# Designs tried in a protein design run: peptides against a protein of PDB entry 5OK6. Part 146

Target 1, 215 residues: chain A of PDB entry 5OK6
Amino acid sequence: ELPGLDSQWRQIENGESGRERPLRAGESWFLVEKHWYKQWEAYVQGGDQDSSTFPGCINNATLFQDEINWRLKEGLVEGEDYVLLPAAAWHYLVSWYGLEHGQPPIERKVIELPNIQKVEVYPVELLLVRHNDLGKSHTVQFSHTDSIGLVLRTARERFLVEPQEDTRLWAKNSEGSLDRLYDTHITVLDAALETGQLIIMETRKKDGTWPSAQL

## One batch from the design tools (peptide; made by RFdiffusion4, then SolubleMPNN)

Design b2_p25_1_s4 (from b2_p25_1, 12 letters changed)
Fold by OpenDDE base, seed 5:
Structure b2_p25_1_s4 (fold): chain B 215 residues (1-215), chain A 25 residues (1-25)
Amino acid sequence: as target 1 above (215 residues)
Amino acid sequence: KLFLEDYMSEENLKRLEELLKKYYS
C-alpha cells in the first residue's frame, strides 16, 4: 500500500536518511533511472494521488547495455542518467511501486578514496588469463580500492593454482607491452588498471625460473 | 620491456586475439 505523498517525499528526499544523506564507506546505494525518478517527484509534489502523473513501476532498462549480464552502459552520469539512493530509500520505492519484472537492482558500494567517499558505479573489470593458456579467461570485477595482492589471490583462486606454486602478474598496456605489477600493496587505482585490461598471471617453473626471464 | 609478441607463441597470440574480439564485441 502506498503511503501519503508527503510521507513518500520525506522518506526519500530528506538529507539525513534519504537521497541527500552523507556517503559512508561500505554502504550499499542503488541507481534509479532519472526519468522515472523525475516522474515520481512530479507525482508526489502534485499532491493528487489519483493524478495521471503516477510513475508506475521502477524501470531501469535504459541504464543497461544488455539483459543477459545486466551490465551498465558506459558513460552514465549521476544527475543526468540516474540518481543514487541509499538502501533504505531504494527498498521503500520498490515496496511502493515495484521493480520492472526480471530486472535486477543496480546495487553499488560506497568506497573510500583519498579525501573523498563516492559510490563506485563502475568497478574495474579485468580480463584474467594464464601465461600458458590464453584460451581460458576469467572476467572479474574489482574495486579501485582493492589491492593488487587481492587481484593476484583472486586469479590464483579462479585458476585453481596450488598454494606451493609461485605466481606474479603482468598488465598489458596500450602500447602492447607488458608491465610487471611488482608492488602487490598498491591499489587497482594506483596501478592505473582499467576496465577491459588484460592481466596475465605467470607461474614460476619447477626449475625456479620464470617463463618471461628467458626472453 | 616485454612485448606480448615476444612472450607468447603464435598460437597463443591467435587465441588471445579471438578472446579480445569476443570480449569487445
Scores: peptide ipSAE 0.110, ipTM 0.788, DockQ to the pose 0.665
Fold by OpenDDE base, seed 2:
Structure b2_p25_1_s4 (fold): chain B 215 residues (1-215), chain A 25 residues (1-25)
Amino acid sequence: as target 1 above (215 residues)
Amino acid sequence: KLFLEDYMSEENLKRLEELLKKYYS
């Protein structure tokens, strides 16, 4: 059931708990397609619940590049293509208007960077491979705030590496060479890793030598 | 500085190229 128009506006737009609330690290925020949101604003600001300005169900179709993996289009801009809502506000809108059938919510996390908190709309998608079998890959998303250690652990898990096996990472750079990720304590951001970047996991040989050291 | 061409066999490089082509298509 739809609340009164004024109640809807207060729940979604108030500066304390709505769209303009402060960001907090670890919180979930959701993307809403800008056109739908503007239609909703017009509806609730119109003061007539029987108005022809009813927005219908939330439809984020224009934000997705595909309906298979539900990946976002590249280059989307906050305030132009979408608005960000905190979880509570998003859930209210979904409960009131519904979400287009089959569409997943576009949930993103607030991350804490050295001098700013932001909603991470585009996490870093890395292409993970093993040095000895480049035919099998795992595409995994990481936060810019995740450590290289987490990338390594994730790669080990995905490739079912045994605990006693020693592994290390190499990143393919734009020049076509490999940069070794020596420090596992730095973040994905600090390592300047980018979406679509190839990350090679090297496994130490039983003789104690590294495959790359024999080149 | 390690290059992919030095690190990988021609066969592995070919497999990688196919993988990347598929990923970026």
Scores: peptide ipSAE 0.132, ipTM 0.806, DockQ to the pose 0.624
Fold by OpenDDE base, seed 1:
Structure b2_p25_1_s4 (fold): chain B 215 residues (1-215), chain A 25 residues (1-25)
Amino acid sequence: as target 1 above (215 residues)
Amino acid sequence: KLFLEDYMSEENLKRLEELLKKYYS
């Protein structure tokens, strides 16, 4: 059953627990398509539950680039294309109005950057390959705040690298050359890694030499 | 600087090009 219109407005929009509340690192927030949200606002502000302004189920179709992997369109802007809601508010709206059948929720995490908390709408998607078998790849998403060490560990796990095997990473830059990711303690952001960037995992030979050192 | 063309065989480079074409299409 739908709560009263004023109750809906207070629960979703209030500055303490709703849309305007402060961001906290690690929390989940959800994207809602802007036009739907504005329709909902008009509905609850109108004061008539039987109004023709009823928003229907949440439909985020316009935010997706594809309906296979449910990737977001590039260049979406908060306040123009979507609004961000905290998990509690999102779940209330879904319970009241429903979500379009087959669409996944667009869940994102708050990350801690040096000077600000931000909802990371676009995590970095890296294309991981092995130096000796470029026919197999893994596309993996990372936070900008994740370490290069985590990228390396993830690559090792995905490619089933044995613990005794030594590995290191190379990033393909825009010039077509490879940059070594020497420091595993810096973040994806610090390393300036971008979505769609090719990351090559090199494995040390049994003789202790690196394949790249012989070139 | 290490270049992909120097690092990989022609066969591997071709495989990579095919992979990248698929990924960026």
Scores: peptide ipSAE 0.342, ipTM 0.910, DockQ to the pose 0.661
Fold by OpenDDE base, seed 3:
Structure b2_p25_1_s4 (fold): chain B 215 residues (1-215), chain A 25 residues (1-25)
Amino acid sequence: as target 1 above (215 residues)
Amino acid sequence: KLFLEDYMSEENLKRLEELLKKYYS
């Protein structure tokens, strides 16, 4: 059952649980396409439930660049292309109006950066490969706040590396060369890793030598 | 500083190129 229009407005826009609530690290927020949201605003502010301004189901199609991996278009801007809602508000809207069939929710996490919280709309998507088999890759998303150690552990897990095997990471830079990621305690942000960047996991040989050291 | 061309076989480089082409398509 759809709540009253005033109730809908309060649930979505109020400062406690709505769009304007404070960001908290680790919380999930969701993107809503701007035109739909504006249509919803007009509907609930109009005071007439029978009006032709009914927004219909949430449709975020214009935010996606593809319907296979459901990747967001690049360069989307908050307040222009989309609105961010906390999980509670998003779930209310979905329950009231539905989500377009087949579309996944666009869920993003609040991250803690120095002196600021933000919804990380664009996490870093890394292309993970092994040094000895570049034809097999794992595309994995990481937060800018994730450590290089997490990237390494994730790569080891995805490639089923045994605990006794020693591994290290190399990042392909813009010059086409490889930079070794020595410090595993720094973040993805600190390492300046970017979406689409190739990360090569090197495995130490049984003889104790590294493949890269023989070059 | 290592280069991919020095580190990887021609076969691996080709496979990587194909992978990258697919990824950026």
Scores: peptide ipSAE 0.117, ipTM 0.792, DockQ to the pose 0.745

Design b2_p25_2_s3
Fold by OpenDDE base, seed 1:
Structure b2_p25_2_s3 (fold): chain B 215 residues (1-215), chain A 25 residues (1-25)
Amino acid sequence: as target 1 above (215 residues)
Amino acid sequence: SEADEGLAAVVAAEEAARAAELAAR
């Protein structure tokens, strides 16, 4: 059963625990399609539970570019295309109204950037390959705040690299050349890595030489 | 750098070899 309309409004819009609450790093937030949310607002502000303004189940279909991988459309803007809700508020809305059948929630994490906290709506999707087999790739999402070291470890894991094997990363830049990612302590953001960027893992040879050093 | 050029050469060589192998099938 739906709670009272005023209760819904307070629960979702409450500045302490609702939409207006401060962002905290590591927390999950959820995207809600803007039109649905505005319809909900109109409904709960109208004061009539039986009104024609009932929003129905949450439907984020317009935010997705595909219904296979459920990837978001590019260029979505907060406040225009979607509203961000903290996990608690999202779960309340889902419990009250439901979510469109088969549609996954759009969960995102709050990240800490040097000067601001934000919900990372678009993590960086990197294309990981080995230097000697470009035909086998792994597409992996990383936070802008993830270290290059994590990218390297992830690549090693995906390609089943043995612990004793030494590896390093290269990024293909916009000019088509390769930039070595020397510092594994910097973030994906610091390295200016972008979605769709090719990351090449080079594996050290058994003789202790690097493939790149012999040519 | 020499290193990045070297890696690019390795990658290109491997890609070319693969392409040639596929074309030979």
Scores: peptide ipSAE 0.031, ipTM 0.605, DockQ to the pose 0.131
Fold by OpenDDE base, seed 5:
Structure b2_p25_2_s3 (fold): chain B 215 residues (1-215), chain A 25 residues (1-25)
Amino acid sequence: as target 1 above (215 residues)
Amino acid sequence: SEADEGLAAVVAAEEAARAAELAAR
């Protein structure tokens, strides 16, 4: 099932469809643990298919903080801890070597930032709650490029808010107070929302008043 | 605003209460 070593190298290490290809917004890229990748490089560059340098199956265990939620460790650095491969290259490696049993692929999306594309390795996980029941939360992942409007719509959907009900968002800041998210057109990045941050959805009363105004 | 402060106070109080409950377990 393994192609020739030179063929493997050419499929993965090229500037058009491999590791060096240009980033395109919305495309999926995958993380590969750096040591495994270096072992693979040594293997294919060695030119001996029977070499003791055979990398074995892809194992990203060291990139995960746990094997329950499969969340990445914080502070991982591209080129030091992992390499990024486009979907085609990733799927080639998986087909050739396999992926460690039980491990999910670490798939990430290319996002469009002002004047640059990047693979968003760490999307923002927000804790969504309702103003009248802070004990029930929905943890939802968002891109830094997602709008506050999307966060609001997502919160409405998760809490089954009726279309006729008016809602707005508050973010708990680092000081423990709440900042209202007035502009729904700005991004999660622009609003400086962070992973683990509490986002409170307030629902307008039938009398047209807001709960926060009555407190 | 007054409304912002009011909601913030409620959230803070509820979170403090939850934290206390967790610490008491």
Scores: peptide ipSAE 0.029, ipTM 0.598, DockQ to the pose 0.116; fails the geometry check
Fold by OpenDDE base, seed 4:
Structure b2_p25_2_s3 (fold): chain B 215 residues (1-215), chain A 25 residues (1-25)
Amino acid sequence: as target 1 above (215 residues)
Amino acid sequence: SEADEGLAAVVAAEEAARAAELAAR
């Protein structure tokens, strides 16, 4: 059952727990398609629960690039294409209006950058491969704030690399050459890694030599 | 392996390109 319109507005838009609440690192926020949200605003502000402005179920279809992987379209802009809601507010709206059947929520995390906190709408999707089998990839999402070390560990885990095996990462750059990721303490952002970028994990040979060193 | 050689070749090419760039400065 829908709560009163004023109650809905206060619950979703209040500055303490609603849309305008401060961002906190690690918290989950959700995207809501802008048109739907605007319709909801009009509905609850209209004061007539029987109004023709009833928004219906949440439908974020226009935000998705595809309904297979449920990836977001590129270049979406907050306030234009979507609004961000904290988890509590999102769950309220879903409970009140429902979410389009089969459509997943668009959950994103608040990250802390050096100067700001933001909801990371577009985490970096990297294509992880091994140097000896470029045809087998694992696509993995990373935060811009994740370390290269985490990327390496993740690659090792995905490819079931044994602890005694020594590995290192290379990034394929825009020129098609490979840049070695020497510093594992820098972030994905600092390394300027981008979505769709190929990351090659090189494994040290049993003889102690690196494949890339054998020129 | 061929893959190892391929990776090595790519790295070598990059190193050579960098060296050439430095030499041209």
Scores: peptide ipSAE 0.036, ipTM 0.567, DockQ to the pose 0.034
Fold by OpenDDE base, seed 2:
Structure b2_p25_2_s3 (fold): chain B 215 residues (1-215), chain A 25 residues (1-25)
Amino acid sequence: as target 1 above (215 residues)
Amino acid sequence: SEADEGLAAVVAAEEAARAAELAAR
């Protein structure tokens, strides 16, 4: 059963737990398609539960570029295309109105950037490959705040690299050059890695030499 | 092979980086 309209408004827009609450690093927030949210606002502000302004189930279809991988469209803008809600508020709306059948929730994390918290709507998708087989890639998502060390560990895991094998990363630049990622403690953001960028994992040879050093 | 080209690019980039470091000194 739907709560009273005023109760819904207060619950979702509540400054402590609602849409306007402060962002906290590590918390989950959810995207809601803007038109649906505006329809909901009109409904609850109208004061008539029997109004024709009933929003129906949450439908985020317009935010997705595909229904296979459920990737977001590029270039979506907060406040124009979608509204961000804290997990609690999202779950309330879903419980009250439902979510369109088959659609996954669009969950994103708050990240800590220099001097600001932000919901990371677009994590970085990297194409991980091995130096000896560039044709076989694993696409993996990383936060801008993830370390290069995590990227390396993830690459090792995806390619089933044995613990005794030594590996290092190279990033392919837009100009086609490769830069070695020497410092594994810097973040994906600090390394200026971008979505779609090729990251090459080089494995040290048994003789102790690096493939790149022998050429 | 594509792999060989990749490694060549890695080597070239490393050389370029070294050259840049030397030029900055």
Scores: peptide ipSAE 0.037, ipTM 0.606, DockQ to the pose 0.096

Design b2_p25_3_s1 (from b2_p25_3, 9 letters changed)
Fold by OpenDDE base, seed 5:
Structure b2_p25_3_s1 (fold): chain B 215 residues (1-215), chain A 25 residues (1-25)
Amino acid sequence: as target 1 above (215 residues)
Amino acid sequence: MLTKFEKNEAAGRAGAAELQAKFLA
């Protein structure tokens, strides 16, 4: 049975634990399709639990580009297409109304940026390739706050690079040139990497030289 | 002016396929 309508409202839309609460780095927030949420608001504000405004199960279908990979559609805008709820509020709604069968939650993390926290709705999606086979790529998502070192490790893992093999990264810039990612301790954001950008993993030759030295 | 993050988020919303094109073309 659903909690009282007033109780639902207070749990979800408040400044301490609900939709209006402050963001904290590392926390999980969840996307809720805007139309459903507005329907819920109308329902709980109506004061009639038996009204036709009952929102039914949460259904975020319109936020997904497909039901295979469950990736977000392009161009979604907070407040227009979806609302963000902290984990506690999301879980309350799910427990009360259910989530459409087979549909995964859309979970996103709060990240720490200079002087502000943000929910990272669209992580950076990089195209990872090897220097000697640019035709075979792995598309991988990274947080803006992930280190270049993590990108390198991920690339090594995806391409099954052995531990003894030495590797380094290049980023292809929009001008077509390659920029070395020397500092592996800086973040994806600091390195100014962008979604769709080609990241080339170079593997050191057995003779100790780098392939790029021949370029 | 948009921060780097905001620009990247906006780019993410624009679509990976389109963004890949500028790096692969």
Scores: peptide ipSAE 0.292, ipTM 0.861, DockQ to the pose 0.076
Fold by OpenDDE base, seed 2:
Structure b2_p25_3_s1 (fold): chain B 215 residues (1-215), chain A 25 residues (1-25)
Amino acid sequence: as target 1 above (215 residues)
Amino acid sequence: MLTKFEKNEAAGRAGAAELQAKFLA
């Protein structure tokens, strides 16, 4: 059931809990396609709930590059292509208008960079592989602010590495060279890892040597 | 036109067989 138009506006645009509220690291925000949002604004500002300006269900189709993995198009710009809403506001809109059938919500996290919080619209998808089978990958999403240690732990988990097995990571560069990720405390951003990059988990051999020793 | 992900994935796959062979030599 739709609340009153003024109430809708206050719930979604309210500076304390709405679109304009401060970003807090770790919180979830959601993308709404700009055209739909503008239509909604026109509707609620019009003052007539029976108006022909009714926005219909939320449809983020134009934000997606594919409907298989539901990845976002590159180069989307806040305020031009989409609006960011905090979780509460997003859920209100979905409850009021619905979301297009089959479309997943576009949920993103607030991350903290050295001097600013931002919604990380484009996190990094890394291709995790084992040193002995580079063709079989697990694609895993990471924040730029995630540590290399987390990437390593995630790789260990995905490949079911036993706790007693020693592992380490390599990043494969575009030119084919490898950079060992020695410091597990730096972030994905610090390590300059990119989406689609191959990250190789090396497992120490039983004899105590590393496979990479022969590289 | 390939996305950044697709471009990087392709780059990562390039030479992977040779690299794997080195790891396993």
Scores: peptide ipSAE 0.641, ipTM 0.959, DockQ to the pose 0.909
Fold by OpenDDE base, seed 4:
Structure b2_p25_3_s1 (fold): chain B 215 residues (1-215), chain A 25 residues (1-25)
Amino acid sequence: as target 1 above (215 residues)
Amino acid sequence: MLTKFEKNEAAGRAGAAELQAKFLA
């Protein structure tokens, strides 16, 4: 059952728990396609529950690049293409209007940055490769707040590195140079890694030497 | 001036595939 129009508006838009409420690190927010949201606004602001402005089920199709991996389309802009809602508000809307069948929610996390919280809509997408075969890659998304250690672990997992094998990471710079990612405790952000950047995992040789040391 | 986060977010919006080119060259 749909709540009253005024109640809907208050629950979704109020400053305490609604769209405009303060962000908290670690919490989930959800993207809602802008046109749908505007239609909903018009509906609830219209004062007539039987209005032809009824928004129907939530459909974020235009926000997706593909329906296989449900990757978010590139170039989306908050306020133009989508609206961000806190989890509670999102779930209310879904319960009231439904979500397009088979379509996953677009969930994003609030991350803690120096002196500010942000909803991380576009994580850092890194191209992971092994030092001995740059042609085989895994593109993986990481939070700006993820550690280099997590990047390394992820690389090890994707390339099925055995536990006893020792590995380390290099980041390729745009000018072609390689930087060792020595500190695995710093974040992707602090390491200044960028979307599209090549991250090379080097595996230690059986004799205990590193391939790069032979250069 | 854009923060590192904002730059990366912008990069994300621009598309990873396009940005990979500068690292693969």
Scores: peptide ipSAE 0.372, ipTM 0.897, DockQ to the pose 0.077
Fold by OpenDDE base, seed 1:
Structure b2_p25_3_s1 (fold): chain B 215 residues (1-215), chain A 25 residues (1-25)
Amino acid sequence: as target 1 above (215 residues)
Amino acid sequence: MLTKFEKNEAAGRAGAAELQAKFLA
C-alpha cells in the first residue's frame, strides 16, 4: 500500500532519514536510476495519486552492463545517471512501487576515508595471478578499506592454496616494476592499489626459499 | 588533485579493462 504523496516525499527526501541524510561508515546505500527517481519526484510533488506521472516499479536496467553478472555500466555519474538512497529509503520505495522482476538491488557501502565518508560505487578491481602462472588470473573486487591481508587470503582461496603453503603478494606498477606488499594490515587504499592493477601471489618453495630470492 | 579513492572511482567509471591493459603491458 502506498502512503500519501506528501508522506512519501517526506520519508524519502527528509534530511534526517532520507536521500540527503549524513553518510555513516559501513551502512548500505542503493542506486536508483535517475529518470525513475525524477518521475517519482514529479508524481509525489504533483499531489494527485491518480496522475499519469505514476512512476511504476523501480527499473535500474539502464545502469547494468549485463543481466548475468549485474555489473554497473562504465561511466555512470551520480546525479546524472543515478541517485543514491540510504537503505531505509530504498526499501520504502521498493515496498511501495516494487523492483523490476529479476533485477537485484544495486547496493553499495559507505566507506571511511580520511576526513570523509563516501559511498563506494566502484570498488577496486584487482587482477590476481600466481607467480608461476601469470596466464591464469582472477579479477576480484575489493573495497578501498579492505586489508592487504584480505587480498592475500582471497588470492589463496581462488588459487586453492593449501593452508600449509606460505604466500606473499607483489603489486605490479604501471612502469612494470614490482613492489612487495609487506604490510598485510594496511588497506587497499593505503597500499595505493588501483583498479586494473596486477597483483602477483608468490608461493614459498618447499625448501623454504622464495622464488623471487633467486633472481 | 584527486585522492587515490577518487582516482579509483574514476577508473571504475572509465572501465577496469582499459586500466588492466596498462598493468599487463
Scores: peptide ipSAE 0.272, ipTM 0.819, DockQ to the pose 0.078

